# Peptides against a protein of PDB entry 5OK6: the designs that were tried, part 16

Target 1, 215 residues: chain A of PDB entry 5OK6
Amino acid sequence: ELPGLDSQWRQIENGESGRERPLRAGESWFLVEKHWYKQWEAYVQGGDQDSSTFPGCINNATLFQDEINWRLKEGLVEGEDYVLLPAAAWHYLVSWYGLEHGQPPIERKVIELPNIQKVEVYPVELLLVRHNDLGKSHTVQFSHTDSIGLVLRTARERFLVEPQEDTRLWAKNSEGSLDRLYDTHITVLDAALETGQLIIMETRKKDGTWPSAQL

## One batch from the design tools (peptide; made by RFdiffusion4, then SolubleMPNN)

Design b1_p9_8_s3 (from b1_p9_8, 4 letters changed)
Fold by OpenDDE base, seed 5:
Structure b1_p9_8_s3 (fold): chain B 215 residues (1-215), chain A 9 residues (1-9)
Amino acid sequence: as target 1 above (215 residues)
Amino acid sequence: GPPLTSSWF
């Protein structure tokens, strides 16, 4: 059952649990397509439940690049293309209006950056490969706050590297050469890794030598 | 796929 229009407004637009609440690291927030959200605002502010301004089900179709992988379009801007809602507010709207059939929710995490909390709308997509077979890639999403150590562990897992095997990472730079990622404790952001960047996992040989040292 | 070569390092 839909609550009263004023109650809907208070639950979604308040500063404690709604759209205006402070960001907290690790929390889930959800994207809502802006035109739908503005129509909802107009509906609940109009005071007429039978108004022709009824927004219908949430439809985020215009935010997606495709309906196969459900990737977001590049360059979407908060307040222009979408609004961000905390989990509680999102779940209320979905409960009241529904979500378009087959569409996944666009869930994103709040991350802690130096002096700023941000909803990470665009995690970094890295192309993970092995040094001896660059044609077999795994595309994996990472937070900007994830460590290079996590990238390495993830690469090891995806390529089924045994625990006793030693591995290290290289990043292909803008000049087309490889930069070794020596410090595994820095973040993806600190390493300036970008979406679409090739990350090469090198596996140490049984003789204790590295493949790259023999090239 | 192709392996790494010395030109990458």
Scores: peptide ipSAE 0.033, ipTM 0.722, DockQ to the pose 0.126
Fold by OpenDDE base, seed 1:
Structure b1_p9_8_s3 (fold): chain B 215 residues (1-215), chain A 9 residues (1-9)
Amino acid sequence: as target 1 above (215 residues)
Amino acid sequence: GPPLTSSWF
């Protein structure tokens, strides 16, 4: 059953625990489609629980580019296309109104950037390949705050690289050449890696030479 | 860096 309209407003909009609460690194936030949220605001501010302004179930369909992988459309803007809610507020709205059948929640994490917290709506999707088989890629999502070391470990795992094999990464740049990712301690952000970028894992030969040394 | 060519194979 729906709580009172004033209680709904306070629970969702309260600056201490609601939409305006401080961001904390590692916490989950959720996207809500803007028109639905505005309809909800109008409903709870109207003072009539039986109003024709009832928003119905949450429907984020317009935020998705596909219903297979449930990827977000590119270029969505906070406050224009969607509203961000902390996990508690999201779960309240879902419990009160429901979520469109079969539609997943759009969960995102707060990340710590230099001097700012941000909800990472668009993590970086990298195309991981091996140097000797460029036709077989693994698309993997990473945070901007993830290390190049994590990208390397993930590539090793996806390609079933044995622990004794030495590997290193190259990034294909905008000019079509390869830049070696020497420092594994820097972040995806520091390395300026972008969604759709090709990352090549090079495996050292048994003779101790690197394949790229022949280039 | 090196170009992405078939020489990687």
Scores: peptide ipSAE 0.033, ipTM 0.721, DockQ to the pose 0.582
Fold by OpenDDE base, seed 3:
Structure b1_p9_8_s3 (fold): chain B 215 residues (1-215), chain A 9 residues (1-9)
Amino acid sequence: as target 1 above (215 residues)
Amino acid sequence: GPPLTSSWF
């Protein structure tokens, strides 16, 4: 059952537990399409539960690029295209109004950046390849806060690299050059890796030489 | 070391 309009407003917009609460690393937040949220605001602020301003089911259709993989459109902006809600607030709205049939929730994590917490709406999708077969890529999603070491381990796992094989990473930059990822302790963010970027895993030869040393 | 060029591709 829908709670009273004032109770809805307080639960969703309350600065202690609602939309305005501080971000905490590791927490889940959810995207709500902006026009739906504004319709909800108008409804609860109007004070009439029988008004024509009833928002209906949450519908995030305009945020999705496709309904197969449920990828977000590129370039969405907080406050313009969507609102971020903490998990509790999202679950309240879904319980009260429902979510459009077949649509998944758009769940994202709070990450710790050097100076701020942020909801990571767009994790980085890297194209992982082997140095000797650039035509076979694995697209893998990483957080900006993930280490290059994790990217390397993930590449090794995807390509079934044996433990005794030595490997290292290169990133193809915007100029078309290859930058070696020497420090595996820096983050994806620190390395300035971007979605769609090609990451080449080089495997050391049995003779102890690197393939790239012949270039 | 210096970055490699796109000639590796």
Scores: peptide ipSAE 0.029, ipTM 0.701, DockQ to the pose 0.234
Fold by OpenDDE base, seed 2:
Structure b1_p9_8_s3 (fold): chain B 215 residues (1-215), chain A 9 residues (1-9)
Amino acid sequence: as target 1 above (215 residues)
Amino acid sequence: GPPLTSSWF
């Protein structure tokens, strides 16, 4: 059964556990399509549970660019295209109204940036390759707050690099040349890595030389 | 796919 309309409003909109609660790094938040959310607001503010303003199930269809991989459209704007809800509020709405059949939830994480916490709606997708076989790629998602060291470790894992093998990263830049990622302690954001960018893992030769030094 | 070439460095 649906809770009372005032109870729904208080649960979803309260400043402690609802939409307006402070962001906390590592927590999950969920996107809700703005039109549906506004319809819900109108319904619960109307004071009549039998109203024709009933929002129906949550439908985020307009936020997706495809129904195969369920990727978000680019350029979505908070407050215009969607609202963000903390996990508890999202789960309440889903339990009360349901989610459109077949649609996955749009879950995102709060990240800590310098002087701000933000829900990372668009994590970075990198194309990881080996220097000697650019045709075998692993697409991997990273946070802007992830270190280059994590990107390197992830590349090593995906390509089954043995612990004793020495590796380093290069990023293909907009000019088509390679920039070496020397500092592994900087973030993906600091390195200005972007979605779709090619990241090349170079493996040191047994003779102690680097393949790139011979090119 | 092709290996890294000198044109990238």
Scores: peptide ipSAE 0.033, ipTM 0.723, DockQ to the pose 0.128

Design b1_p9_8_s4 (from b1_p9_8, 5 letters changed)
Fold by OpenDDE base, seed 5:
Structure b1_p9_8_s4 (fold): chain B 215 residues (1-215), chain A 9 residues (1-9)
Amino acid sequence: as target 1 above (215 residues)
Amino acid sequence: GPPLTQNWF
């Protein structure tokens, strides 16, 4: 049974546990398509449960590029295309109205930036390749707050690199040259890595030399 | 023949 309209409003639109609550790093937030949310607002503010303004099930279809990989469209803007709800509020709405069949929730994490918390709607998708097989890439998603060390570890895992093998990373820059990622402690953000950027994992040869040293 | 070493630089 749906709660009363006023109760729905108070549960979702509040500063303590609802849409207006403070962001906390590591918490999950969910995207809701703006038009649906506005319809819901109109419905609950109207005070008539039998109103024709009933929003129906949550449908985020317009936020997705496709229904295969469920990637978000590029360039979506908070407050224009979607609203962000904390997990509790999202789950309430899903419980009350349902989610369109087959659609996954659009879950995102709050990340800590130097002076602000932000819901990371667009994590960085890097193209990981090996130096000896540039044609075979693995697309992997990383947070801007993830370390280069994590990128390296992830690359090693994806390419089944043995623990005793030594590896290092290069990033292809906008000029087409390669920048070595020396510092593995800096973040993806600090390294200015971008979605679609090619990251090359170089594996040290058995003779102790690096492939790049011969180029 | 053996695969050519790709020049990635």
Scores: peptide ipSAE 0.035, ipTM 0.685, DockQ to the pose 0.105
Fold by OpenDDE base, seed 1:
Formats: C-alpha cells, sequence, structure tokens
Structure b1_p9_8_s4 (fold): chain B 215 residues (1-215), chain A 9 residues (1-9)
C-alpha cells in the first residue's frame, strides 16, 4: 500500500499541503513523535523501500502522560519531542504505516491569536467549582481564545443552574486571593487564566444579594 | 475592588 518514497516525501513535506503548510484557524493538526518522524525521514530519503530503516507504525506512546485519559505530558516542545502535521498529511501517514493499536490520534486545533496563528497543543484546563461547594470540582478544557462568557455558560451547565439564576465568576490568583472576572467578553488568554486554576461560580441569592458581599 | 474572599477557602 506504500506509495513511492519520493511521493511520500513530497506529500508530507510539501510546503503547500504538508508540514510547512500555512496555519489556518479552526483546522486540525496532529502530533507525531519526533523519533518516529526522523526515522520516517531517513527511510524515505534513503531511496530503498525494503531498507531496514522502515519506521513501522506510528507510536506516540512517549508523548502521553497516561493511557487512561490519553493526556499529553507537560512541557513537550515542537521540533524536539514532536512534529506537527496538517490533517491530510497525518491521515496519509496513518494509512501508509498505521497507528499503534489502541492509541488515539493527538489532534489539536489552530487558534488565532492577536498577531499569530498557532496550533494549540495545550488548551487551558480550569477547575470549576460552586461558591457553596468547593469540594466538587469539574475539570473542563477551554481554548485560550474562548471567552469568559463561555466559561460561565459551561459552569452553569455543569452545575445545572436554572436559567433565571444569576451567576458570576471568580478566579483564584497566584497570591491565593480571588479576582472577579467582570468582563465576560474577554478571552481566557486575556484574563491570563492557566491550567489548574480554580474558577469559582457564585450564584446570586433569592433576596438579590451576592454571597461574596458578606465576606 | 474585589471583596475579601480568602474565607471562601
Amino acid sequence: as target 1 above (215 residues)
Amino acid sequence: GPPLTQNWF
């Protein structure tokens, strides 16, 4: 099923449709473990399809923190630990070589930041809690480009808040105090929210007062 | 400014 080595190289490394393809917001890209990719490069550049340099199936095992949630290890670096491929290139490699049995693809989205497009390898994982039950947290993943409004809506949904109930968010800062997230139109990035940060949803009392007003 | 919320934790 493998195409010619030159065809593989052109398809995957082509600057228009391959690894060097321009990033476009909303598109999917995939992580490939660096050593596997370098082995593939050596194989296709060697010119012998029967070479002992055959890379075998894609194996991203070393990129995963665990095999339960398939979460990435922290601190992985592009070009050192992995390479990024656009969806088309990834699917070609998978069709040619296969993916290690049981491993999910590592799919990530291109996001648009103020002055750059970036593959968001590490979305922000926030710990959502209610002000009156801090012991029950929901870990939810958000893009840096998601609005605080979306975080609030997500919290309301997770905690089954009634539509008529008024709610607002607080973020626990690095000093251990709480900062109110007043503007729901700014992004997670603009609010400088980070993975593991505690976000408290406060619900307004029936008497119209806020619980935090009594603190 | 934000209220003193340290007692929430």
Scores: peptide ipSAE 0.031, ipTM 0.712, DockQ to the pose 0.188
Fold by OpenDDE base, seed 4:
Structure b1_p9_8_s4 (fold): chain B 215 residues (1-215), chain A 9 residues (1-9)
Amino acid sequence: as target 1 above (215 residues)
Amino acid sequence: GPPLTQNWF
């Protein structure tokens, strides 16, 4: 059931859970393709429910680079390609208009950066590998606010490292060399890790030496 | 840091 046009506008734009509500860390926000949203705005502002400006179902197809993994295209810009809505607003729109069949919602989290809250549209995708088998990678998404410690724990889990085994991380830099990630308390952002970056988990040898010591 | 060499991996 569709609410009245004015009610829709107030709920989505000006409500407590509207588009302009303050960001709060940990909350979910959703991307809506800009053209659809503008069509919706025109529809509800027009005052005629029977107008030809009816937006139809939400369709974010143009935001995706593939329909298999449903990854976002690179370089999308807020306000140009998409708008961000709080979870409540998104769910209202979906309930009113529907979402394109088979298309997943584009859910993102609000993160706390040093001076600002931001919806993290592009989490960092790291390629996790073991030092002795670079050909077997696990691609894992991390928030910029996640700690290096979490990256390490995640790597250990993915590679089924036994608790008694000591591990540490290296990041492949732009020069092709490795930078040791010493401080596990800093964030992915602090470490300047980027999507597609190779992160090597080194496992300490049984003799107590590190493989990298032989370089 | 160490380079990515054949001896490393």
Scores: peptide ipSAE 0.030, ipTM 0.708, DockQ to the pose 0.504
Fold by OpenDDE base, seed 3:
Structure b1_p9_8_s4 (fold): chain B 215 residues (1-215), chain A 9 residues (1-9)
Amino acid sequence: as target 1 above (215 residues)
Amino acid sequence: GPPLTQNWF
């Protein structure tokens, strides 16, 4: 059952628990396609529950590039393509109007950047490879706030590296060269790593030398 | 220091 139009507006838009409430790191927020949201706004602000402006079920189809992996299109812009809602507001809207059949929610996390909290709409997908087999990659998602150390640990786990083996990372840059990721304490953002970027895990040889030292 | 850029391929 739909609540009154004024109640809907207050529940979704109030400054304490609605769309405009402060972001907190670790919270879940959800994307809503902009045109649907504007239609909903028009409906609840119109004051007539029987209005032809009824928005129908939430449909985020235009935000997805495919219906197989449900990846977002690249280059979506907040306020133009979508609106961000906190979990409570999202769940209210889904409860009231429903979500398009078979379509997953677009859930994202708030991250803490140096000077701002931000909903991380696009986590970084890195292509992890071993130095001796560049043709076999593991695609893994990381937050911009994750450390290079976490990327290294993840690579070691994916490639089943034994604890006694020493490893280090290289990133393929835009020029096609490799940059050594020396500082494992900096973040993915600080290292300027991007989606689709190749990250090479180098394993130290038994003789104590590094394969890259021979190049 | 700054990371050393190397050409692997």
Scores: peptide ipSAE 0.026, ipTM 0.681, DockQ to the pose 0.105

## One batch from the design tools (peptide; made by RFdiffusion4, then SolubleMPNN)

Design b1_p10_1_s1 (from b1_p10_1, 3 letters changed)
Fold by OpenDDE base, seed 4:
Structure b1_p10_1_s1 (fold): chain B 215 residues (1-215), chain A 10 residues (1-10)
Amino acid sequence: as target 1 above (215 residues)
Amino acid sequence: SIPFSDSDWD
């Protein structure tokens, strides 16, 4: 059953549990397509529950690039293309209006950057490869706040690297050269890694030499 | 050139 329009507005727009609440690191927020949200705002502000302004089911279709992987379109802007809602507010809207059939929720995490908390709408998609098989990539998403050590561990796991095998990472830079990721404690952000960037996992040879040292 | 060739895995 739909709550009263004023109750809906208060539950979604409030500063404690709604859209205006402070961001907190690790919390889940959800994207809602802007036109749907504006239609909902108009509906609840109109004061008529039977209004032709009823928003219907949440439909985020315009935010997706594809309906296979449900990848977001590039360059979406908060406040223009979508609004961000905390999990509680999102779940209220979904319970009241539903979500378009087959569409997944667009869940994102709040991350803590050096000077700001932000909902990470676009995690970094890295192309993980082995140095011996550059043609076989694993696309993996990372937070900007994830360590290079996590990237390395993830690469080792994806490539089924045995615990005794020694591995290191290289990033292909914009010039097409390779930069070694020496510090595993820095973040993806600190390393300036970008979506679509090739990350090469080098495995140490059994003789104790590195493949890259022969070049 | 990427300093990895397919041949480095023998």
Scores: peptide ipSAE 0.039, ipTM 0.672, DockQ to the pose 0.304
Fold by OpenDDE base, seed 5:
Parts: sequence; structure tokens; C-alpha cells
Structure b1_p10_1_s1 (fold): chain B 215 residues (1-215), chain A 10 residues (1-10)
Amino acid sequence: as target 1 above (215 residues)
Amino acid sequence: SIPFSDSDWD
């Protein structure tokens, strides 16, 4: 059953548990399409439950690039294209209005950057390849706060690298050259890795030489 | 192709 309009507004817009609550690292937040959210605001502020302003089910279709992978469109802007809600507020709206059939929720995590918390709407999507099979990529999402060490471990896992095999990463830069990722303790952000960037996992040969040392 | 030749990255 839908709660009263004033109760809906107070539950979603409050500064303690609603839209305006402080961000905390690791928390889940959800995207809601801006026009739907504005329609909901107009409905609950109108004070008439039978109003023609009823928003219907949450429909985020305009935020998606495709309905296969459910990737977000590039360049979406908070406050223009979507609003962010904490998990509790999102779940209330979904329970009250429903979500469009077949659409996944757009869940994102709060990340902690050196001086700010933000919802990471766009994780970094890296193309992981082996040095000896560049044509076979594994696309994997990483947080900007993830370490290069995590990228390396993930690449090793995806390529079924044995624990005793030694591996290292290279990034293809914008100039087409290869930058070796020497420090595995820096973040994806610190390494300036970008979505769509090719990351090459090099595996050491059994003779102890690196494939790249033959250049 | 030699892995990591400039031509493999162009």
C-alpha cells in the first residue's frame, strides 16, 4: 500500500536516511531517472493521491545505452539526467511504485577519494589481454580506488595463471606506446587508467626472461 | 608477430 504523500516525501527527501544524507564509503546508492523523480516530487507535493501526476513505475530506460548489457549512457550528469538515492530510499520507491519490468536497478558504490566521497557512477572498464593473444580481451570493471595489484590479480584469475607464474601489467597509452605498471599499490585513478584502455598481462617465460625484453 | 612490437599496438 502507498503511504501518504507527505510520508513519502519525508521518507525520501530527508537528510538522515533520504536523498540528502551524507555519503559513506562502501554504501550502495541507486540512480533514478530525473524526469520520473521530478514527476514523483510533483505528485507528492501536489497533495492529491488521485492526481493525473501519478508517476507510475520507475523507468530508467533513458539512462541505458542498451537493454542487453544495461550499460549507462556516457556523459550522464547528476541532477540533470538522474538523482542518487541511498539504498533504503530506493527500496521504498520500488516497493511503492515498482520498477519497469526487466530493468535492473542501477546500483553504484560510494568511493572515497583523497578529499571527497562520491558515488562512482562510471567504474573503469578495462580490456584485459595476454601479451601472446592480444585479440582475446576480457572486459572487467574496476573502481578508480582499486589497486593495480587487484587488476593484476583479476587478470591472473581470468586467464587461469598458475600461482607460480610471474606476471606484470602494461597499459597502452593514448600515444599507442606501452607504459609498464611498475607500482601495484597505486590505484586505477593514480595510474590514470581509463575506460576502454587495453591492459596487457605479460607472463614471464620458463627460462626466466620476459617476452618484452626481446625488443 | 613478436609480442610487443610497435606494430602490434598500432
Scores: peptide ipSAE 0.040, ipTM 0.651, DockQ to the pose 0.182
Fold by OpenDDE base, seed 2:
Structure b1_p10_1_s1 (fold): chain B 215 residues (1-215), chain A 10 residues (1-10)
Amino acid sequence: as target 1 above (215 residues)
Amino acid sequence: SIPFSDSDWD
């Protein structure tokens, strides 16, 4: 059963617990397609539950580039293409209206940047490779706030690197040269790593030499 | 040039 329209509005738009609530690092927020959300606003503001303004089920189809991987389209803009809702508000809307059959929720995390909190709509997708097999990439998603140390650990895990093996990272830059990721304490953002960027894990040889030092 | 050649692993 749908709650009263005023109750729906207060629950979703409440500045303390709704759409306008403060962001908190690590919390989940959800994208809702803007036209659906505007239709919902019109419905609940109209005061008539039997009105022709009923929004139907949440349908985020226009936000996806494909229905296979459910990746977002590039260049989506908050307030133009979508709205962000906190998890509680999203779950209310889904419980009241439903979500289009087969569509996953578009869940994103609040991240803390040096001066701001934001919902990270576009995490960084890195192409992890080994220096000896550049043709076999593992695509892995990282937050901009993740450390290079986490990228290195993740690469080691994906490539089944033994704990005693020494490894380091290189990033392929836009010029096609390799920049060594020496500092593992900086973030993906600080290293200016971008989606689709090739990250090469170099493994130290048993003789104690690095493959890249013989070139 | 990518400073990793396949030839260093043989």
Scores: peptide ipSAE 0.042, ipTM 0.672, DockQ to the pose 0.296
Fold by OpenDDE base, seed 1:
Structure b1_p10_1_s1 (fold): chain B 215 residues (1-215), chain A 10 residues (1-10)
Amino acid sequence: as target 1 above (215 residues)
Amino acid sequence: SIPFSDSDWD
């Protein structure tokens, strides 16, 4: 059963637990398509539950570029294309109105950046490859706050690298050259890594030489 | 930067 309209408004818009609550690193937030959300606002502010302004099921179709991988469109803007809701508020709306059949929720994490928290709507998708098999890429998502050390560990895990094997990373830059990722303590953001960027894992040879040192 | 072209890895 739908709560009273005033109760819905207070639950979703309450600054302590709703849309206006402080962001906290590691928490989940959800995207809601802006037009649907505005229709819901109009409905609950109208004071009539039988109003023709009833929003229906949450439909985020306009936010997706594809219905196969459910990737977001590029360049979506908060407050224009979508609103962000805390997990509790999202789950209330879904329980009250439903979500369009077959659509996944658009869950994102709050990240801590220097002097600001934000919801990371677009995590970085990196193309991980081995230096000796560039044709076999593994697409992996990383936060901008993830370390290069995590990218390296993830690459080692994906390629089943043995613990005793030495590895290092290279990033293909916009000029088509390779930049070595020397510092593993900097973040993906600090390294200026971007979605679709090729990251090459180089494995040290058994003779103790690096493949790249022979080129 | 060590300039590796795509041709050094293909």
Scores: peptide ipSAE 0.030, ipTM 0.660, DockQ to the pose 0.679

Design b1_p10_1_s2 (from b1_p10_1, 4 letters changed)
Fold by OpenDDE base, seed 2:
Structure b1_p10_1_s2 (fold): chain B 215 residues (1-215), chain A 10 residues (1-10)
Amino acid sequence: as target 1 above (215 residues)
Amino acid sequence: SIPFEDSDWD
């Protein structure tokens, strides 16, 4: 059953627990398509539950690039294309109105940057490869706040690298040269890694030489 | 050219 319109408004727009609540690192937030959200606002502010302004089920279809991988379109803007809601508010709206059949929620995490918390709408998608098989890429998502050490561990796990094998990372830069990722404690953001960037995992040879050092 | 020769995995 739908709550009263004033109750809906207070639960979703309440500055303590709703849309305007402070961001906290690690919390889940959800994207809602802006036109649907505006229709909901008009409905609950109209004061008539039988109004022709009823928004129907949540439909984020316009935010997706495809219905196979459910990738977001590039260049979406908060307040123009979508609204961000905290998990509690999202779950209320889904409970009241439903979500379009088969459409996944657009869940994102709050990340902490040096001077700001933000919802990370676009995690970094890196193309992980081995130095000896550049044609077999594994696309993996990382937060901008993830360490290069996590990228390296993830690459090792994905490629089934044995614990005793020594490995290091290279990033292909915009000039097409390779930059070695020496510091594993810096973040993906600090390393200026971007979506679609090729990250090469080099494995040390059994003789203790590096493949890249023979060139 | 990416400076990784095909390491002959013997």
Scores: peptide ipSAE 0.052, ipTM 0.673, DockQ to the pose 0.240
Fold by OpenDDE base, seed 1:
Structure b1_p10_1_s2 (fold): chain B 215 residues (1-215), chain A 10 residues (1-10)
Amino acid sequence: as target 1 above (215 residues)
Amino acid sequence: SIPFEDSDWD
């Protein structure tokens, strides 16, 4: 059964787990399509449960670019295209109204940047390759707050690199040249890595030389 | 060309 309209409004907007609660790093938030959310606001503010303003099930279809991989459209803007809700508020709305059949929830994490928390709507999708097999990419998502060291470890794991093998990373830049990722302690953000960027894992030869040492 | 020995791009 749906809660009373005033109870719904208070729980989603002004509750301890409402939309306006502080962001906390590592927490899950969910995207709700803006038109649906505005329809819900109008419904619960109208004070008539039998109103023609009933929003129906949550439908995020307009936020997706495809219904195969459920990737978000590029360039979506908070407050224009979607609203962010904390996990508790999202789960309440889903329990009350349902979610469109077959659509996954759009879950995102709060990340900590030097002076601000934000919901990371667009994590960085990198194309990981080996220096000797550039045609076989592994697409992997990373947070902007993930270290280059994590990218390297992830590449080693995906390519089944043995612990005794030495590896290092290169990023293909916009000019088509290779920038070596020397510092493994900086973040993906600090390294200015972008979605779709090619990251090359170089493995040291058995003779102790690097494949790139002839450059 | 990607500057690796034995790279499939040379």
Scores: peptide ipSAE 0.043, ipTM 0.688, DockQ to the pose 0.278
Fold by OpenDDE base, seed 5:
Structure b1_p10_1_s2 (fold): chain B 215 residues (1-215), chain A 10 residues (1-10)
Amino acid sequence: as target 1 above (215 residues)
Amino acid sequence: SIPFEDSDWD
């Protein structure tokens, strides 16, 4: 059952549990397409439940690049293309209006950067490969706040590397050269890793040598 | 060029 319009507004727009609430690292937030949200705002502010301004089900179709992988379009801007809602507010809207059939929710995490919390709308998609099979990539999403150590562990897991095998990472830079990721404690952000970047996992040989030439 | 020895690419 749809709550009263004033109750809907208070539930979604409040500063404690709604859209205006403080961001907290690790919390889930959800994207709502801006035009739908503005139509909802107009509906609940209009005070007439029978208004022709009824927003219908949430439809985020315009935010997606494709309906296969449900990837977001590049370059979407908060406040222009979408609004961010905390999980509770999102679940209220979905319970009241529904979500378009077959569309997944656009869930994102709050991350903590050195001076700011933000919703990470665009996690970094890295192309993980082995040094001896560059043609077989695994695309894996990472937070900008994830460590290079996590990238390495994830690569080892994806390539079924045994615990006793030594591995290290290289990043292909914009110049097409390889930069070795020496420090595994720095973040994906600190390493300036970008979506679509090739990350090469090198495995140490049984003789104790590395496949790469000594740079 | 990728700085791997050719013998490890095949």
Scores: peptide ipSAE 0.046, ipTM 0.654, DockQ to the pose 0.322
Fold by OpenDDE base, seed 3:
Structure b1_p10_1_s2 (fold): chain B 215 residues (1-215), chain A 10 residues (1-10)
Amino acid sequence: as target 1 above (215 residues)
Amino acid sequence: SIPFEDSDWD
């Protein structure tokens, strides 16, 4: 049964626990398509439960670029294309109205940046390759707050690198040259790594030389 | 210059 309209409004829009609540690092937030959310606002503000303004099931279809991997469209803007809701508010709306059949929830994490908490709507998708097999990429998502050390460990794992093998990373820059990622303690953000960027894992030769040093 | 052989990019 749907709660009363005033109760719905208070649960979702309440500044303490709803949409306007403070962001907290590590928490899950969910995207809701903006037109659906506005329709819901109009419905609950209208005061008539039998109104023709009933929003129906949550439908985020317009936020997705594909229905295979459920990737978000690029360039979506908060307040224009979607609204962010905390997990509790999202789960209330889903319980009341349902979610469109087959659509996954669009869950995102709050990350802590140096001066602000932000919902990371777009994690960084890196193309991981080996220096000797550039045609075989592994796409992996990373947070902007993840370390280059995590990127390196992830690359080693994906490529089944033995623990005794020494490896390092290079990033292909916008000029098409390779920048070596020397510091593994800096973040993906600090390294200015971007979605679709090629990250090359170089493996040290058995003779102790680096492939890149022979050119 | 890409520090890996061009033959690995084709």
Scores: peptide ipSAE 0.053, ipTM 0.678, DockQ to the pose 0.344

